Peptides against a protein of PDB entry 4GXB. Designs and how they scored, part 61

Target 1, 277 residues: chain A of PDB entry 4GXB
Amino acid sequence: VPTEEVSLEVLLSNGQKVLVNVLTSDQTEDVLEAVAAKLDLPDDLIGYFSLFLVREKEDGAFSFVRKLQEFELPYVSVTSLRSQEYKIVLRKSYWDSAYDDDVMENRVGLNLLYAQTVSDIERGWILVTKEQHRQLKSLQEKVSKKEFLRLAQTLRHYGYLRFDACVADFPEKDCPVVVSAGNSELSLQLRLPGQQLREGSFRVTRMRCWRVTSSVPLPSGSTSSPGRGRGEVRLELAFEYLMSKDRLQWVTITSPQAIMMSICLQSMVDELMVKKS

## One batch from the design tools (peptide; made by RFdiffusion4, then SolubleMPNN)

Design b2_p14_8_s3 (from b2_p14_8, 8 letters changed)
Fold by OpenDDE base, seed 5:
Structure b2_p14_8_s3 (fold): chain B 277 residues (1-277), chain A 14 residues (1-14)
Amino acid sequence: as target 1 above (277 residues)
Amino acid sequence: MLTVAEFENPVFEP
């Protein structure tokens, strides 16, 4: 692709559009810096955020596809898909809420965290009780962003990334689940017939390894579920988990977002490694 | 066609 100046749209978590003028040859960090400059985010806070490729769903929600890598050209990465449903989103890229303290010291950083958190609550990514929701709304009406975030930090699944509904083989085969990544774990929420909502927590420190598998199912005549077009790629995330002392078991999640889940695992592992150093 | 990427976890605690 020839190097040209282009206008690139980057979305915040709340759907706010940030337009930046970049080169088609600009790498992920270059685009991120341009977005930061447009927002007046200081340079020392840029590292707390990343650019993500997402698919905008019909309801306006974002399905995260992957984190843009350092070598990528964001303009090319998004435009090559030839679909307006794909967007680039700016989001915080750390897991430990302790890092919020650094970001919140800056007005722009505070606003970004606030907007993301409001959006995550509205989308049901962060789980709230009725009373907590009332308190959050009161703080939002008062525009008390710091207090809002402090309360939000105590909420269930604060800082988690929620994935689209998918299927796992745990606790039983073909179990419908909602996966969320955060706090050094994968949370699998499931509702079995006649049962209440259950959550399985899989801590990354108990995962020996994980893998992503991409396969094209052979056209077997019989079980063509009508919704999976003939020849669609099947993605799976599998991890080997320490269920009990000396007992490892594979858990497999079938999801179009398996790659993104793997990226989250790696990111959480990387952050834990930094803390151990 | 099958593509597999495997990752060993350095923070695994047995």
Scores: peptide ipSAE 0.558, ipTM 0.932, DockQ to the pose 0.737
Fold by OpenDDE base, seed 4:
Structure b2_p14_8_s3 (fold): chain B 277 residues (1-277), chain A 14 residues (1-14)
Amino acid sequence: as target 1 above (277 residues)
Amino acid sequence: MLTVAEFENPVFEP
């Protein structure tokens, strides 16, 4: 692609649009710096955020596809998909809420965290009780962003990324699940027929390894699963988990977001490695 | 066609 100046749209978690003028040859960090400059985010806070490729659903929700890598050209990455459903989103890229303290000391950082948190609550990514919801709404009406965040930090799945409904082979084959990543774990919310909602927590420190598999199902004559057209790529995330002492078991999640799940795992691992050093 | 990427976890605690 020839180097040209272009206008690139980057969305915040709440759907707010940030337009930046960049070169088509600008890499992810260059675009991130341009977004930071447009928002008046200090340079020392840029590292707390990343650019993500997402698919915008009909309801305006974001399905995260992947994190943009350093070598990528964000303009090319998003436009090459030839669909307006794909967007670039700015989101915080750390997991430990302790890092919020660094970010929220700055007005712009505070606003970004606030906007993200409001959106995550509205989308049901952060789980709230009725009473907590009332308290949050009161703080939102008062525009008390710091107090809002402090309360939000105590909520279940604060800082988690929630994925679209998918299927796992745990605890049973073809189990419908909702996966969320955060706090050094994968949370699987399970709803089996006739059973109550159950949650399985898979801590990253108990995963020996994980893998992403991309496969094209062979046209086996009988298993016309009605919904998957001939030639549809199947993505799976599998991890080997320490269920008990000396007992490893593979858990497999079938999801179009398997790549993003793997990126989250790697990111959580990286953060844990930094804390151990 | 099968593409597999496997990652070992350095923070695994056995």
Scores: peptide ipSAE 0.559, ipTM 0.932, DockQ to the pose 0.733
Fold by OpenDDE base, seed 1:
Parts: C-alpha cells; sequence; structure tokens
Structure b2_p14_8_s3 (fold): chain B 277 residues (1-277), chain A 14 residues (1-14)
C-alpha cells in the first residue's frame, strides 16, 4: 500500500469517535500513540491500552474479532475487510484491577476507564444487582467517576470481556453458552430451557494447553452449528482442563470469536507470568 | 481443511 496521510477513526467503548491523522504505513503502536495524543493521554499510560478489531452489530454492540498486533497496519487491517461494520476500538488491555490505580491518577485515564465501565455495565458485561445498579446510577448522576469505578471494581465480571452467544460441548454436547474472559479464567454461562442460569469457571492455571482450530465442514456433515451455512469456516477453541486430581478433559467452544478467546488466554497468561517474575 | 494452533500454558499448575 502506498504511504499516504489518511484520517482513521478509532472508537472508544462507548462509541465515541476519535479521528486521527496517520500514515497508511503506521503500525499499531504509531496509531495508538496518535490516539493517545488526540485524547491527551500521557505516554506512560499508553501501554495500558490496546487497539482491537471489532465488528459493530446493528444495535451498536461490539463483537471483538482480535487484538491488533504490533506489526499490523491498522488502516490496512480495517479497510481490507471492505465492510463498514468493522471498526477499531480502544480498550484497556490488562486484567488485574490493581492497574486501574495507575490509570485513574490521570484525568484522561480516569475518563477512559469510566466510559468503558459504563458501557460494559450497560451492555451487561458487568453483572449488577438491582441495588448496585441504583447506586451506580446515583454516582453517574453525580459524575463521581472515581467512586463509580471503586464500586464497579467490586462487581461480578468487572474487567471481563464478554463474547457473543456460542456453543460448547460442556457440560454436554451442543450447549448454548455465553463466554466471558477475565480474572484469569473463562466463565461459561449456560441457560437451558426451564432451568436457572448456570456458570462454569475455568481457571487459566488449570488449563494445560489450548488450541484454535479452523475447519471447513464437509457438505454431508450433520454437525452444523445453528446459524452456520454450508461452507462457512468453523472456528473452535479447545482447552485441556484439569477437572480433578489427575483428570484432564478437553473442553471445546465453537465460536467465530475463537481467535479472540485465544488471544485473551494468552494475554492473561502473559500478565500472570509478569506477576510471577 | 484444518488449521491448528496449539499453545502450552507456562502457568499451568498440575
Amino acid sequence: as target 1 above (277 residues)
Amino acid sequence: MLTVAEFENPVFEP
């Protein structure tokens, strides 16, 4: 791609648009720096955020596709898809809420975390009781961002990334589930007809390994996931999990977001490795 | 067609 100056749109979690002038040849870090500069985010806080490729749904919700890698050219990555549904989103890229303290010390960092958290609550990524929701709304009305975040940090699935509804083979074959990644785990929420919501927690430290598979179903294959047409690529995330002492079992999630799930696992592993060093 | 990427977990605790 010829090097030229272009206007690139980057979205915040709340859908706010940040327009930056960059080169088509600018790598992910260059674009991230441009976004930071536009927002007046200090250089020392840039590392707490990343750029993600997402698909915007009709309702404005984001389906995360993948994290943009360092060698990528964000302009090329998004425009090559030739669909207006694909967007670049800025989001925090750490898992431990302790790092919020560093980010919250800066006004811009605080605003970014606040906007993301409000959005995550509104989208149901963070789970709240009725009373908690009332308290959060009160704090939001007062525009008490620090207090809002402190309360939010105590909430279930704070800091998690929620995926689109998909299918898993746990606890049984072809179970509809909602997967969320955070706090060094994958949470699988299951609601079977007529049953209460069930949650399975899969801690990263109990995963021996994981894999992503991409396959093209055979025309005669009966294992069509609901909603996938013939010839569509099937993505799966499988992990080998320590269910009990000396008992490993494979769990497989069938999802178009399998790559993103794998990226989350790797990211959580990386963060844990840093903490152990 | 099958593409597989496998990752070992260095923080696995058996």
Scores: peptide ipSAE 0.558, ipTM 0.932, DockQ to the pose 0.739
Fold by OpenDDE base, seed 2:
Structure b2_p14_8_s3 (fold): chain B 277 residues (1-277), chain A 14 residues (1-14)
Amino acid sequence: as target 1 above (277 residues)
Amino acid sequence: MLTVAEFENPVFEP
């Protein structure tokens, strides 16, 4: 791709558009710095955020595809897909809510966290009771961003990424699940026939390993999963989990977002490693 | 065609 100046659109979690002038040859960090400059985010806070490739759904929600890597060219990465559904999104990229304290000391950082948190609540990524929702709305009306965040930090799945509905082989084969990543775990929410909603928690510290598999199913005469044609690429995330003392079991999630799930696992592992050093 | 990427977890606690 020839090097030229282009206008690149980067979205915040709430869909707010940030337009930056960059070169087509600018790498991820260059674009991130341009976005930070546009927002007046100080340099020392840039590292708390990342750029993500997402697919915008019909309802305006974002399906996270992957984190943009350092060597990538964001303009090329998004435009090469030749679909307007794909967007670049700025989001916080740490898991421990303690880091919110550093970010919210700055006005711009506070605004970014606030906008993200409001969006996550509205999209149902953060789980709230009726009473909590009332309290949050009251704080939102008062534009009390710090108090809003302090309350939000206490909520279930605060700081989690929620994925699209998919399928897992746990607790049984072909279970429909909603996966969320956060707090050094994968949360699997499922509803079995005739049962209430259940949540399974898989802590990263109890995962021995994980893998991402990309495969093309052979035309077996068996009913392909509804909606997938013969020969479509199947992505799976599998992890070997310590279910009990000395008992390891593989859990497999079938999802187009398997790569993003793996990125989340690696990111959580990396953060835990930093804490142990 | 099959592609596999495997990751060992350094923070695994047995």
Scores: peptide ipSAE 0.560, ipTM 0.932, DockQ to the pose 0.710

Design b2_p14_8_s4 (from b2_p14_8, 10 letters changed)
Fold by OpenDDE base, seed 1:
Structure b2_p14_8_s4 (fold): chain B 277 residues (1-277), chain A 14 residues (1-14)
Amino acid sequence: as target 1 above (277 residues)
Amino acid sequence: LLTVAEFENPVFEA
């Protein structure tokens, strides 16, 4: 692609638009630096954030597709899809809430974490009780961002990324589930008809390995589940999990976001490796 | 067509 100066839109978690002037040949880090400069985020905090490719839903919610890699050209990556529903989003890219302390020391970093956290609560990614919700609203009305974040850090699924509803073979075949990644785990939430919400927690340290599979379903005549059109690529994430002593079992998640789930697993593994070093 | 990417977990605790 010829090098040209272009205006690129990058969204925050709350949908706020950040327009940056970049070259079409600028790599992910170059674009990230441009966004940081536009926001007045200091250079030493850039590493706490990443750019993500997302699909914007009709309700304005984001379905995360993947993290943009270092060698990618964000302008090309988003425009090549030829759909306005695809966006680039800035989000924090670490899992341990201890790193929030470094980011919160800066006004811009604080604002970014606050905006993300508000959005995650509004979207139901962070789970809150009625009382907690009241407290959060009070703090939001007071614009007490630090106190808001300190409370939020204690909440269930703080820092998690929630995926779109999908299907897993656990605990039974073809179970509808909502997957969330965070705190070195995959959380699988399911509600069976007439039953209470159940959660399965799969800790990364108990996963021996995982894989992503992309397949084209053969036109098998019969069981067209109505919603998957003929010829759609099926993505699956499978991981081999230590269920009990000396018992490994494969768990398979069928989701268009299988790649993003794998990226989350790798990212959590990488962070754990840093902590062990 | 089947594409498989496999990842071993270095932080796996047996």
Scores: peptide ipSAE 0.573, ipTM 0.933, DockQ to the pose 0.751
Fold by OpenDDE base, seed 5:
Structure b2_p14_8_s4 (fold): chain B 277 residues (1-277), chain A 14 residues (1-14)
Amino acid sequence: as target 1 above (277 residues)
Amino acid sequence: LLTVAEFENPVFEA
């Protein structure tokens, strides 16, 4: 691709648009620096954020596709898909809420975390009780961003990424689940017929390994599930989990976001490795 | 075509 100056749109988690002038040849870090400069985010805080490729749904929600890699060209990565539903999103890229303290010291960092957290609550990624929601609304009305974040940090699934509804083979075959990644775990939320919402927690430290599988189902005549086009790629994330002492079991999640789930696992592992060093 | 990427977990606690 010839090197040209282009205008690139990067979205915040709340859908706020940040327009940056970049080169088509600029790598992910170059674009991230341009976004930081546009927002007046200091250089020492850039490393706490990353660019993600997402698909915007009809309701305006973001389905995370993958994290943009260091050697990618964000302009090419998003435009090559030839669909306006694909966007680049800026989001925090760490899991431990202790790092919020560093980011919150800066006005721009505070605003980014606040906007992300408000959006995550509104989208139901962070789980809140009625009373907690009332308290959060009161703090939002007062524009008490620090106090809002301190309360939010105590909430269930704070800092998690929530995925689209998908299917797992646990606890039963073809079980509909909602997967969330955060706090060094995968949370699988399921509702069986006539039962209350259940959550299975799979801690990363109990996963021996994981794999991503991409397959094209052979046109077997019978399973005409009408919505899966005859040539749709099936993605699966499988992990081998220590269920009990000396008992390993494979758990498989079938999801178009299997790659993003794997990226989250690797990112959580990397952060844990840094803490152990 | 089957593409498989496998990852060993260095923080696995046995």
Scores: peptide ipSAE 0.573, ipTM 0.933, DockQ to the pose 0.747
Fold by OpenDDE base, seed 2:
Structure b2_p14_8_s4 (fold): chain B 277 residues (1-277), chain A 14 residues (1-14)
Amino acid sequence: as target 1 above (277 residues)
Amino acid sequence: LLTVAEFENPVFEA
């Protein structure tokens, strides 16, 4: 691709558009720096954020596809998909809420965290009780961003990334589940027929390994899953989990977001390694 | 079935 100056749209979590002038040859970090400059985010805070490729749903929700890698050209990565549904999103890229303290010291950082957190609550990524929701709304009305974040940090699934509904083979085969990644775990929420909502927590420290697989289903004459068109690539995330002492078991999640789930696992592992050092 | 990627977990606690 010839090097040309282009206008690139980057979205915040709340859907706010940030337009940056970049080169088609600019790598992910170059684009991230351009976005930071446009927002007046200090250079020392850039490392707390990343660019993500997402698919925008009809309701404006984001389905995370993957994190943009350092070697990628964001303009090419998004435009090559030839669909307006694909967007680049800026989001915080750390898991430990302790890092919020560093980001919140800056006005722009505070605003970014606030906007992301409001969006995550509105989308149901962060789980709130009725009373907590009332408190959050009161703080939002007062525009008390710091107090809002301090309350939000105590909420269930704060800082988690929520995935689209998918299927797992745990606790039973072909179980509909909602997966969320955060706090060094994968949370699997499921509701079996006639049962209450259940949550399985899979801590990263109890995963020996994980893998992403891609398969093309053979045209099996049985249209078993109505929603998958014939010939769609099946992505799976499988991890080997320590269920009990000396008992490892594979858990498999079938999801188009299997790659993103794996990226989250790696990112959580990386952060844990930094803490151990 | 193509394995796209496999990762050993360095923070695994046995």
Scores: peptide ipSAE 0.573, ipTM 0.934, DockQ to the pose 0.792
Fold by OpenDDE base, seed 4:
Structure b2_p14_8_s4 (fold): chain B 277 residues (1-277), chain A 14 residues (1-14)
Amino acid sequence: as target 1 above (277 residues)
Amino acid sequence: LLTVAEFENPVFEA
């Protein structure tokens, strides 16, 4: 691609648009720096954020596709998809809420975390009780961002990424699940017809390994579910989990977001390694 | 056609 100056739109978690002038040849870090500069985010806080490729749904929700890698050209990565549904999103890229303290010390960092957290609550990524919701709304009305975040940090699935509804082979074959990644785990939420919500927690430290599989299903003569067009790529995330002492079991999640789930696992592992060092 | 990427977990606790 010839090097040209272009306007690139980067979204915050709440859908706020940040327009940056970049070169088509600018790599992910260059674009991130441009976004930071536009927001007046200090350089020492840039590392707490990353750029993600997402698909914007009709309701404005984001389906995370993947994290943009350092060698990528964000302009090319997003435009090559030839769909306006694909967006670049700025989001915090750490898992431990302790790092919020560093980010919150800066006004811009605080605003970014606040906006993300509000959005995550509104989208149901962070789970809140009625009472907690009332408290959060009160703090939001008062624009008490620090207090809002301190309360939010105590909430279930704070800092998690929530994925689109998908299918897992746990606890039974072809179970519809909602996967969330955070706090060094994958949370699998299941609600079967007529049953209560069940959650399976899979701690990263109990995963021996994981894999991403991309396959083209053979046309089995059986009823192609009308919605899966001929030739759709099937993505699966499988991980080998220590269920009990000396008992490893594979758990497989079938999801178009399997790559993103794997990225989350790797990111959580990386953060845990840093803490152990 | 099958593509597989496997990752070992260095923080696995056996």
Scores: peptide ipSAE 0.573, ipTM 0.932, DockQ to the pose 0.729

## One batch from the design tools (peptide; made by RFdiffusion4, then SolubleMPNN)

Design b2_p15_1_s1 (from b2_p15_1, 8 letters changed)
Fold by OpenDDE base, seed 1:
Structure b2_p15_1_s1 (fold): chain B 277 residues (1-277), chain A 15 residues (1-15)
Amino acid sequence: as target 1 above (277 residues)
Amino acid sequence: LTLYLVAEYENPVFE
């Protein structure tokens, strides 16, 4: 790709558009710095955020595809897909809410966290009771961003990334689930027929390993998977989990977002490693 | 079904 100056659109979680002028040859960090400069985010806080490739759904929600890597050229990465549904999104890239304290000391950082949190609540990524919702709305009306965040930090799945509905083989084969990543875990929400909503928590510290696999069904094979055409690539995330003492079991999630889930796992592991050092 | 291993990761924080 020839080096040219281009206008690149980067979205915030709430859909706010940030337009930056960059080179087609600019790497992820260069683009991130340009976005930060446009927002007046100080350099010291840039590291708390990352650029993500997402697919915008019809309802305006974002399906996270992957984090843009350091060596990538964001302009090329997004435009090469030749679909307007793909966007670049700025989002915080840490898991421990303690880091919010560093970010929210700055006006711009505070605004970014606030906007993201509001969006996550509106999208149902953060789970709230009716009373909590009332309290949050009151704080939002008062534009009390710090207090809003402090309350939000106590909420279920604060800081989690919620994935699109998918399928897992746990607790039953072909079980519809909603996966969320956060707080050093994968949360699998499911509702079995005639049962209440259940959540399975899989702590990263109890995962021995994980893998991402890609498979292509053979044309002659009876693919019993409803809704997938023959020949479509099937992505899976599998992790070997310590269910009990000396009992390891593989759990497999079938999802187009398997790569993103793996990225989240690695990111959570990395953060835990930093804390242990 | 043809299966391809894309990536596998050992977890250093496994307990």
Scores: peptide ipSAE 0.516, ipTM 0.903, DockQ to the pose 0.794
Fold by OpenDDE base, seed 4:
Structure b2_p15_1_s1 (fold): chain B 277 residues (1-277), chain A 15 residues (1-15)
Amino acid sequence: as target 1 above (277 residues)
Amino acid sequence: LTLYLVAEYENPVFE
């Protein structure tokens, strides 16, 4: 792609559009800096955010595809898909809510966290009771962003990224689940026939390893696997989990977002490594 | 069904 100046649209979590003039050859960090400059976000806070490639669903919700890597060219990455459904989204890229304190000290950072949190609540990524919802709405009406965030930080799945409904082999084969990543865990929510909603928590510190695999049905294979609705390629995330003392078990999640799930795991691991050092 | 390993990661913070 020739180096040209282009207008690139970057969305906030709430769907607000940030238009930046960048070069087609600008890498992820260059674009991120341009977005930060457009928002008047200080340079020292840029590192708390990342750019993500997402697919916008019909209801306006975002299905996260992957985090844009450092070497990528965001303009090329999004336009090469030749679909208007794909967007670039700015989102915070840390897991420990303690880092919110650093970001919230700045007005722009505060606004970004607020917008993201409001969106996450509206989308059901953050779980709230009726009373909590009432309190949050009151704070929102008062535009008390700091107080809103402080309350939100106490809520279930605050800071989690919620994935589209998918399938896992846990607790049983072909179990429909909703996966969320956050707080150094993968949360698997499921409802089995005749049972209440259950949540399985898989802490990252109890994962020995994980892998992403791709599978394709054999054209002349003796065993036909059901085709995917939108694609022939089947992506899976598998992790080996310490279920009990000296008992490791593989858990496999079948999802087109397996790559994004893996990115989240790596990101959580990286953050834990920083704390451990 | 043909399986391809895309990536595998060992966890350094495994306990």
Scores: peptide ipSAE 0.514, ipTM 0.903, DockQ to the pose 0.791
Fold by OpenDDE base, seed 2:
Structure b2_p15_1_s1 (fold): chain B 277 residues (1-277), chain A 15 residues (1-15)
Amino acid sequence: as target 1 above (277 residues)
Amino acid sequence: LTLYLVAEYENPVFE
């Protein structure tokens, strides 16, 4: 692609649009810096955020596809998909809420975290009781961003990334689940027929390994489910989990977001490694 | 089922 100056749209978690003028040849960090400059985010806070490729759903929700890598050209990465559904989103890229303290010290950082948190609550990524919701709304009305975040930090699945409904082989084969990544774990929420909502928590520290598998189903004469778009590619995330002492078991999640899940796992592992050093 | 790609990662923080 020839090097040209272009206007690139980057969205915040709440859908707010940030327009930046960049070169088509600008790498992820270059674009991130441009976004930071546009927002007046200081340089020392840029590292707490990343650019993500997402697919915007009909309801305006974001399905995270992957984190943009350092070598990528964000303009090319998003435009090459030739679909208006794909967007670039700025989001915080750490898991430990302790890092919020660093980000919240800056007005812009605070605003970004606040906007993201509000959005995550509205989307149901952060789980709240009725009473908690009332409290949060009250704080929102008062525009008490710091206090809002402090309360939010105590909530279930704060800082988690919620994925689209998918399928897992746990606890049973072909079980519909909703996966969320955060707090050094994968949370699998499921509701089996006639049963109450259940949650399985899989801590990263108990995962021996994980893998992403891309496969193409053999043309079985069975009825093509009409709703699957062009790609017959099946993505799976599998991890080997220490269920109990000396008992390892594979858990497999079938999801178009398997790559993103793997990225989350790696990111959580990386953060844990930093804490151990 | 044709396997196209596998990426496996060992976990250094496994306990």
Scores: peptide ipSAE 0.514, ipTM 0.901, DockQ to the pose 0.742
Fold by OpenDDE base, seed 5:
Structure b2_p15_1_s1 (fold): chain B 277 residues (1-277), chain A 15 residues (1-15)
Amino acid sequence: as target 1 above (277 residues)
Amino acid sequence: LTLYLVAEYENPVFE
């Protein structure tokens, strides 16, 4: 791609548009710096955020595809898909809410976290009771951003990334689940017929390993998975989990977002490694 | 069915 000046749109979690002028040859960090500059985010806080490739659904929700890598050219990465449904989103990229304290000290950082958190609640990524919702709305009406975040930090799945509904082989084969990543775990929420909502929590520290696989069904095959046509690529995330003492079991999630799930796992592992050091 | 292993990761923080 020839090096040219272009206008690139980067979205915040709430859909706010940030337009930046960059070069087509600018790498992920260059674009991130341009976005930070446009927002007046100080340089020392840039590292708390990342750029993500997402697919905007019909209802305006974001389906996270992957984190943009350092070597990538964001303009090329998004435009090469030849679809306006793909967007670049700025989001915080750490998991431990303790890092919020650093970000919140800056006005722009505070605003970014606030906007993201409001969006996450509105999207149902953060789970709230009726009373908690009332309290949050009150704080939102008062524009008490710090207090809003402090309350939000106590809520279930604060800081989690929620994925689109998919299928897992746990607790039984072909079980519809909603996966969320956060707090050094994968949360699998499911409702079996006639049963209450259940959650399986898989802590990263109990995963021996994980893998992403891609499969292509043969066109001549008579068996197609429900909802998928023949020849469609199927992505799976599988992890080997320590269920009990000396008992390892593979858990497999079938999802188009398997790559993003793996990225989340690696990111959580990396953060844990930093804490361990 | 054609299977491709895209990536496999060993977890250094496994306990």
Scores: peptide ipSAE 0.516, ipTM 0.903, DockQ to the pose 0.778

